# Designs tried in a protein design run: peptides against a protein of PDB entry 3QIS. Part 144

Target 1, 334 residues: chain A of PDB entry 3QIS
Amino acid sequence: PSLELSRREFVFENVKFRQLQKEKFQISNNGQVPCHFSFIPKLNDSQYCKPWLRAEPFEGYLEPNETVDISLDVYVSKDSVTILNSGEDKIEDILVLHLDRGKDYFLTISGNYLPSCFGTSLEALCRMKRPIREVPVTKLIDLEEDSFLEKEKSLLQMVPLDEGASERPLQVPKEIWLLVDHLFKYACHQEDLFQTPGMQEELQQIIDCLDTSIPETIPGSNHSVAEALLIFLEALPEPVICYELYQRCLDSAYDPRICRQVISQLPRCHRNVFRYLMAFLRELLKFSEYNSVNANMIATLFTSLLLRPPPNLMARQTPSDRQRAIQFLLGFLL

## One batch from the design tools (peptide; made by RFdiffusion4, then SolubleMPNN)

Design b2_p17_3_s2 (from b2_p17_3, 10 letters changed)
Fold by OpenDDE base, seed 4:
Structure b2_p17_3_s2 (fold): chain B 334 residues (1-334), chain A 17 residues (1-17)
Amino acid sequence: as target 1 above (334 residues)
Amino acid sequence: MSLEEQIEAFIQQLLES
């Protein structure tokens, strides 16, 4: 069996977080026999492609002289954004299109990724007084490494690094401040806030705006700005409540005094973000008559974002653990 | 106000509310 491919080299320029890109090509059975094609893993790989790439269809049958269109879809989710932001991964892959009882066909995927404040650590973002797109990629790597070391020092209650020539970090990321300040100013009376989805186009505009500028006003509807905040919190590599404190939050869920003590042990940036978000959400709850927002809805929604189980425990989260996590957050909203 | 001062002032306002 044999195939003809219309294209074998694919370039995905300016790949962004949550922005789907598609490249298409045709495969044709130029042989005399039916053939089965499939994308197969390379040696030592478990998958035929990287997590941000997909082929559709990834397998199929072709009769003689049949042609099929294959879509190569590039989509950076929350699961790939952090490793692409750091440059640990890149928009580069090799796909192996296998023909049953035939030869392999190699496809080259290349491109560039544009870093996002989404999927960047709170520690790194507190150090970024400028939009992330103004920061050299090499410096992003250094900022993530340094931010990890600062988090560890903060958790260990080690002496603050000398207030040397490093600019004082922001108390909270400017991106969180911009989102929350907008919602506080313009969305407190917004009916169905956090219940109505945003528009995908507006979400992309908000992401691009936060990645490239410090806007006076965030573009889009209040619903899109609200959803952008949720997406931001979801995409954090380390949740606002650090994984190390997850179990203690569950254990303290019915003791408001212990809950406050647990939060006081968060790294400075995480603690500030948590307090800032809780203050905003308590203010939003004062307008429940207008915005239809209640404490149970907010606690349920934000608990999954702020108090995520560690990756090793995700598969073991019980309904009781979820209820404790919600109860923990309720103690800051009521 | 600097961005830092704006963030600090806003956080302070929210914590006092």
Scores: peptide ipSAE 0.086, ipTM 0.814, DockQ to the pose 0.902
Fold by OpenDDE base, seed 3:
Structure b2_p17_3_s2 (fold): chain B 334 residues (1-334), chain A 17 residues (1-17)
Amino acid sequence: as target 1 above (334 residues)
Amino acid sequence: MSLEEQIEAFIQQLLES
């Protein structure tokens, strides 16, 4: 069996978080026999491609002289955004198109990623007084490393932040402040807030706006700004309530005094973001007659974002654990 | 005001309300 490929080199320029890019090529059976093709893992890989890449179709049959179009889709989700922001991963891959009883065909994937404030740690963002696209990529790596070390020091209650030598971090990320300030000013009376989805085009504009500027006003509808806040919280590498405190939140869920003590043990930026979000959400609840927002809906929605189970808990969150997590947040909304 | 001072003032206002 033999294949002809129309292209073997693919370049994905300016890849962004949640922006789908597609490159297409054709494969043709120039042999005399039917053939089966598939994308196969390299010798040391579990998958045929990196998590941000897919081929469609990834396998198929071709009759003699048949041609099929294959789409290479690049999409950076919440699962890939953090490693791309840090430069730990890159828009580079090699695909192996295998022909059954034939040879392998290698495809080269290359490109560049544009960093996002989405999927960046709260600690790193508190150190970024400028938009992330103005920060050199080398400095993003250093900021994430420094942020990890400061998080550990804060959790261990060891060394007070050396107030002296480094620029004082922001109390909360500017991106969170911008999103919440907008919603507080313009969305308190918005009917079905957090219940109506935003527009995908507006979400992309909001992401690009936060990555590239410090706007006076966020573009898009209140629904798109609200969904952008949810996407931001979901994309955090470490949730607003750090994984280390997850079980303690569940255990304290019915004791409001212990709940407040657990939150006081969060790293400064996480604690500030949590308190800021809870203050904002309590304000939204005052306008429940206008916005149709209630404490149970908000607690249920934000619990999955703010109080995520640690990745190492192979066990699915039990219905009891979920109810405790909701009850924990309710104690800050009521 | 610096961006830091603006964020601090706004958070303080929300926490006192």
Scores: peptide ipSAE 0.075, ipTM 0.813, DockQ to the pose 0.865
Fold by OpenDDE base, seed 2:
Structure b2_p17_3_s2 (fold): chain B 334 residues (1-334), chain A 17 residues (1-17)
Amino acid sequence: as target 1 above (334 residues)
Amino acid sequence: MSLEEQIEAFIQQLLES
């Protein structure tokens, strides 16, 4: 069997978080026999491509002289955004198009990723006084490494951060401040806030706005700004309540005094973001007559974002654990 | 106000409300 490929090199320029890009090519059976094709893993890989890449179709049959279009789809989700922001991963891959009883065909994927404040740690963002797209990639790596080291030092109750000549971190990320300040100013009376989905185009504009600027006003509807806040919290590599405190939050869920003590043990930026979000959400609850927001809805929604189980426990989360997690947040909303 | 001062002032306002 033999294939002819219309293209073997693909370049995905300016790849962004949650923005789908597509490149297409044709494969033709220029042989005399039917053939089966499939994308196959490279040696030591479990998947035929990186998590941000997909081929459609990824397998199929071709009769002699038959042609099929294949789409290469690049999409950066919350699962790939952090490693792309740090430069640990890149928009580079090699696909192996295997022909059954034939040869392999190699496809080269390349491109560039544009960093996002979405999927960046709270610690790193607190050090970023400028939009992430203004920060050199080398400095992003340094900020993430420094952020990890500061988190560890804070958890270990080690030496007070030498207030050395490093610029003082922000109390909360500017991106969180911008989103919450907008919602506080403009969305307190918004009917069905956090219940109505945003527009996908507006969400992309909000993400691009936060990545590239410090706006006076966030673009889009209140629903899109509200959903952008949810997406931001979901995309955090470490939840607002860090994984190390997850079990202690569940164990304390019915003791408001212990709950407050657990939150006091969060890293400074995480603790500040948590308190800021809880203050904002309590304010929204005062307008429940207008915005249809209630404490149970908010606690249920934000629990999955703020109080995520550690990856090793995620598959074991019981309905009782979820209810305790909700009860933990309710103690800060009421 | 610096961005830092704006964030500090706003957080303080929300925590005092």
Scores: peptide ipSAE 0.079, ipTM 0.808, DockQ to the pose 0.899
Fold by OpenDDE base, seed 5:
Structure b2_p17_3_s2 (fold): chain B 334 residues (1-334), chain A 17 residues (1-17)
Amino acid sequence: as target 1 above (334 residues)
Amino acid sequence: MSLEEQIEAFIQQLLES
């Protein structure tokens, strides 16, 4: 069997979080026999491509002189955003298009990623006084490493963060402050807040706005700003309640005094973000007659974002664990 | 007020409430 490929090199410029890019090419059976094609893993890889890449179709049959279009789709989800922000991964891959009883064809994928405040740690964002796109990638790596080391020191040594001569970190990320301050000012009376989805175009504008500027006003509807806050919290590499405290939150879920003590043990930035969000959500609940928001809906929605099970326990979460997690959050909303 | 001062003032108000 033999194939002709219309293209073998693909460049994806300016790849962004949640922005789909597509490149297409044709494969033609220029042989005299039917052939089966498939994308196959490289040596030591489990998948034929990186998590941010997809081929469609990834396999198929071609009769002699038949042609098929293949789409290469690049999409950075919450699952790939953190490793691309840190530069641990890059927009580079090699695809192997295999023919049954034939040869391999190599496709080169290249491009560049533009960092996002979405998928960046709370610790790193508290050190970023400017938009992330103004920060050199080398300095982003240093800020993430320093943030990890300071968090580890704070947890292990109970040493207060040395308020040494370095630039004092923000009490909360500016991105969270901008989103919550906007919702507090403009969305408390918004009917169906957190129940109506935002517009995808407005969500992309909000993400680009937060990555590139410090706006006086966030663009888009209150629904889009509310959904952007949910996406931000979901994309965090570590949830607002650190994974280390997950089990203690479940164990304390029916004791409000112990719940408050557990929250007091969070790293400073995580604790500040948690208290800020709870204060905002309690204020929003005062306007329930206007916004149709209730404590059970909010607790159910935000629990999955703020109190995620550690990756090693995700497959083992019971309905009882989920109910305890909701009850833990309800103790801060009521 | 700087952005830092605005964030600090807001956090302080939320903690005193």
Scores: peptide ipSAE 0.072, ipTM 0.808, DockQ to the pose 0.579

Design b2_p17_3_s3 (from b2_p17_3, 9 letters changed)
Fold by OpenDDE base, seed 3:
Structure b2_p17_3_s3 (fold): chain B 334 residues (1-334), chain A 17 residues (1-17)
Amino acid sequence: as target 1 above (334 residues)
Amino acid sequence: MSLEEQIEKSIKELEES
């Protein structure tokens, strides 16, 4: 069997978080026999491609002289955004198109990624007084490394943050401030806030706005700004309540005094973001007659975002654990 | 106001509300 490929090199320029890019090529059976094609893993890989890439179709049959279009789809989700922001991964891959009883055909994927404040740590963002697209990639790596070390020091109660020569971190990320301040000013009376989805085009504009500027006003509807806050919290590499405190939150869920003590042990930026979000959500609940928002709905929604189980416990999360997690947040909303 | 002052103001406005 033999295939002809219309293209073997693909370049994805300016790849962004949650922005789908597609490149297409054709494969043709120029042989005299039917053939089966599939994308196969390289020798050391479990998957035929990186998590941000897919082929559609990834396998199929071609009759003699048949041609099929294959789409290469690049999409950076919450699962890939952090490693791309840090430069640990890149928009580079090699795909192996295997022909049964035939040759392997290699496809080269290349491109560039544009960093996002989405999927960046709270610690790093508190050190970024400029939009992330203005920060050199080398400095982003250093900021993430420094942020990790400061998080560990804060959790261990070891060294007070040297108040000295380094620029003081922001109390909360500017991106969280922009989103929450907008919602507080303009969305407290918005009917079905956090229940109505935003517009995908508006979400992309909000993401691009937060990555590139410090606007006076966020573009888009209140629903899109609200969903952008949810997406931001979901994309965090470490949830607002650090994984190390997850079990203690569940264990304290019915004791409001212990709950407050657990939150006091969060890293400064995480603790500030948590308190700021809870203050905003309590304010939003004062307008429940206008916005149809209630404490149980908010607690249920934000629990999955703020109080995520550690990756090793995700498969073991019981309904009781979920209810305790919700009860923990309810103690800050009521 | 600096960015820091604006953030601090927003935090205080929500904590005092």
Scores: peptide ipSAE 0.640, ipTM 0.965, DockQ to the pose 0.964
Fold by OpenDDE base, seed 1:
Structure b2_p17_3_s3 (fold): chain B 334 residues (1-334), chain A 17 residues (1-17)
Amino acid sequence: as target 1 above (334 residues)
Amino acid sequence: MSLEEQIEKSIKELEES
């Protein structure tokens, strides 16, 4: 069996978080026998492609002289955004199109990624006084490394931050401020806030706006701004409540005093973001008659975002653990 | 207002509400 491919090199320029890009190519059976094709893993890979890439169809049959269009879809989700922001991963891959009892055909994927404040650590964002697209990628890497080291120091030592001439970090990321301040000003009376989905186009505009500017106002509906906050929190590499404190939050869930002590042990930026979000959500709950938002709904929604199980425990989360996590947040909303 | 002052203001407004 043999195939002819219309193209073997694909370039995805200006790949962005949550923005789907598609490139298409045709494969043709130029042989005399039916053939089965599939994308296969490389020798050391578990998957045929990186998590941000997909082929559609990824397998199929072709009769002699039959042709099929294959779509290569590039989509950066929350699962790939952090490693792309840091430059640990890149928009580069090699696909192996295997022909059963035939040859392998190699496809080269390349391109560039545009960094996002989505999927960037709270520590890095607190040090980032300019939009992420204005920050050199080299400095982004340094900010993430420094952020990791500062997190570790903050957990180990109540050492006062040496008032050295280092620019003081923001109390909260400017992106969280922009989202929360907008919602506080304009969305407290919004019916079904956090219940109604935003518009996908507006979400993309909000993401692009936060990545490229410090606007006076966020574009889009209150629903889109609210969903953008959820997406932001979901995309954080480290949740607002650090993984190291997850179990202690569950263990303290029914003691509001211990809950506050656990939160006090968060790194400064995480603690500030947590308090800021809880203050906003308490304010939103005052308008429950207008916005149809209640504490149980908010606690349930935000628990999965703010208090995530560590990756090693994700597969083991019990309904009891989830209820404790919800109860932990309820103690800050009521 | 600086960015820092704007953020501080927003934090205070929400804490005092």
Scores: peptide ipSAE 0.633, ipTM 0.964, DockQ to the pose 0.960
Fold by OpenDDE base, seed 5:
Structure b2_p17_3_s3 (fold): chain B 334 residues (1-334), chain A 17 residues (1-17)
Amino acid sequence: as target 1 above (334 residues)
Amino acid sequence: MSLEEQIEKSIKELEES
């Protein structure tokens, strides 16, 4: 069997979080026999491509002189955003298009990624007083490493962060402040807040706005700003309640005094963000007659975002564990 | 107001509400 490919090199410029890019090419059976094609893993890889890449179709049959269009789709989700922000991964891959009883064809994928405040740690963002797109990638790596080391020191040594002569971190990330302050000022009376989805175009504008500027006002509807806050919390590499405290939150879920003690043990930035979000959500609940929001809905929605099970426990989460996690959060909303 | 002062103000406004 033999194929002709219309193109073998693909460049994806300015790849962004949640922005789909597509490149297309044709494969033609220029042989005299039917052929089966498939994308196959390289040596030592489990998948035929990186998590941010997809081929459609990834396999198929071609009769002699048949042609098929293949789409290469690049999409950075919450699962790939953190490793691309840190530069641990890059927009580079090699695809192997295999023919049954034939040869391999190599496709080169290249491009560049633009860093996002989405998928960046709370610790790093508290040190970023400028938009992430103004921060050199080398300095982003240093800020993430320093943030990890300071968090680890705070957890292990109970030493207050030496408020040494370095630039004092923000109390909360400016991106969380912008989202929450907007919702507090403009959305407390918004009917169906956190129940009505935002517009995808407005969500992309909000993400680009937060990555590139410190606006006086966030663009888009209150529903889009509310959904952007949910996406931000979901994309965090570590949830607002650190994985280390997950089990203690479940164990304390019915004792409000122990719950407050557990929260007091969070790293400073995580603790500040948690308190700030709870203060906002309690304020929103005062306007329940206008916004149709209730404590059970909010607790159910935000628990999955703020109190995620550690990756090693995700497959083992019981319905009882989920109910305890909701009860833990309810103790801060009521 | 600095960025830090604006954030501190927003935190206080929500805690005192």
Scores: peptide ipSAE 0.624, ipTM 0.963, DockQ to the pose 0.960
Fold by OpenDDE base, seed 2:
Structure b2_p17_3_s3 (fold): chain B 334 residues (1-334), chain A 17 residues (1-17)
Amino acid sequence: as target 1 above (334 residues)
Amino acid sequence: MSLEEQIEKSIKELEES
């Protein structure tokens, strides 16, 4: 069997978080026999491509002289955004198109990723006084490494951070401030806030706005701004309540005094973001007559975002654990 | 206002509300 490929090199320029890009090519059976094709893993890989890449179709049959279109789809989800922001991963891959009883065909994927504040740590973002797209990639790496080291020092109750001549971190990320301050000013009376989905185009505009600027106003509807806040919290590599405190939050869920003590042990940026979000959500609940928002809905929604189980426990989360997690947040909303 | 002052103001406005 033999294939002819219309293209073997693909370049995905300016790849962004949650923005789908597509490149297409044709494969033709220029042989005399039917053939089966499939994308196969390279040696030591479990998957035929990186998590941000997909081929469609990824397998199929071709009769002699038959042609099929294949789409290469690049999409950066929450699962790939952090490693792309840090430069640990890149928009580079090699696909192996295997022909059954034939040869392999190699496809080269290349491109560039544009960093996002989505999927960046709270610690790193508190150090970023400028939009992430204005920060040199080398400095992003340094900020993430420094952020990890500061988190560890804060958790270990080690020496007070020598207030060396480094610019003091923001109390909360500017991106969280922009989203929450907008919602506080403009969305408290918005009917069905956090219940109505945003518009996908507006969400992309909000993400691009936060990555590239410090706007006076966030573009889009209140629903899109609200959903952008949810997406931001979901994309965090470390939840607002860090994984190390997860079990202690569940264990304390019915003791408001212990709950407050657990939150006091969060790293400074995480603790500030948590308090800021809880203050905003309590304010939003005052307008429940207008916005149809209630404490149980908010606690249920934000629990999955703020109080995520550690990856090793995620598969073991019981309904009782979820209820305790909700009860923990309710103690800050009421 | 600096960015820091704007953030501090927003935090206070929400804590005092």
Scores: peptide ipSAE 0.634, ipTM 0.964, DockQ to the pose 0.959

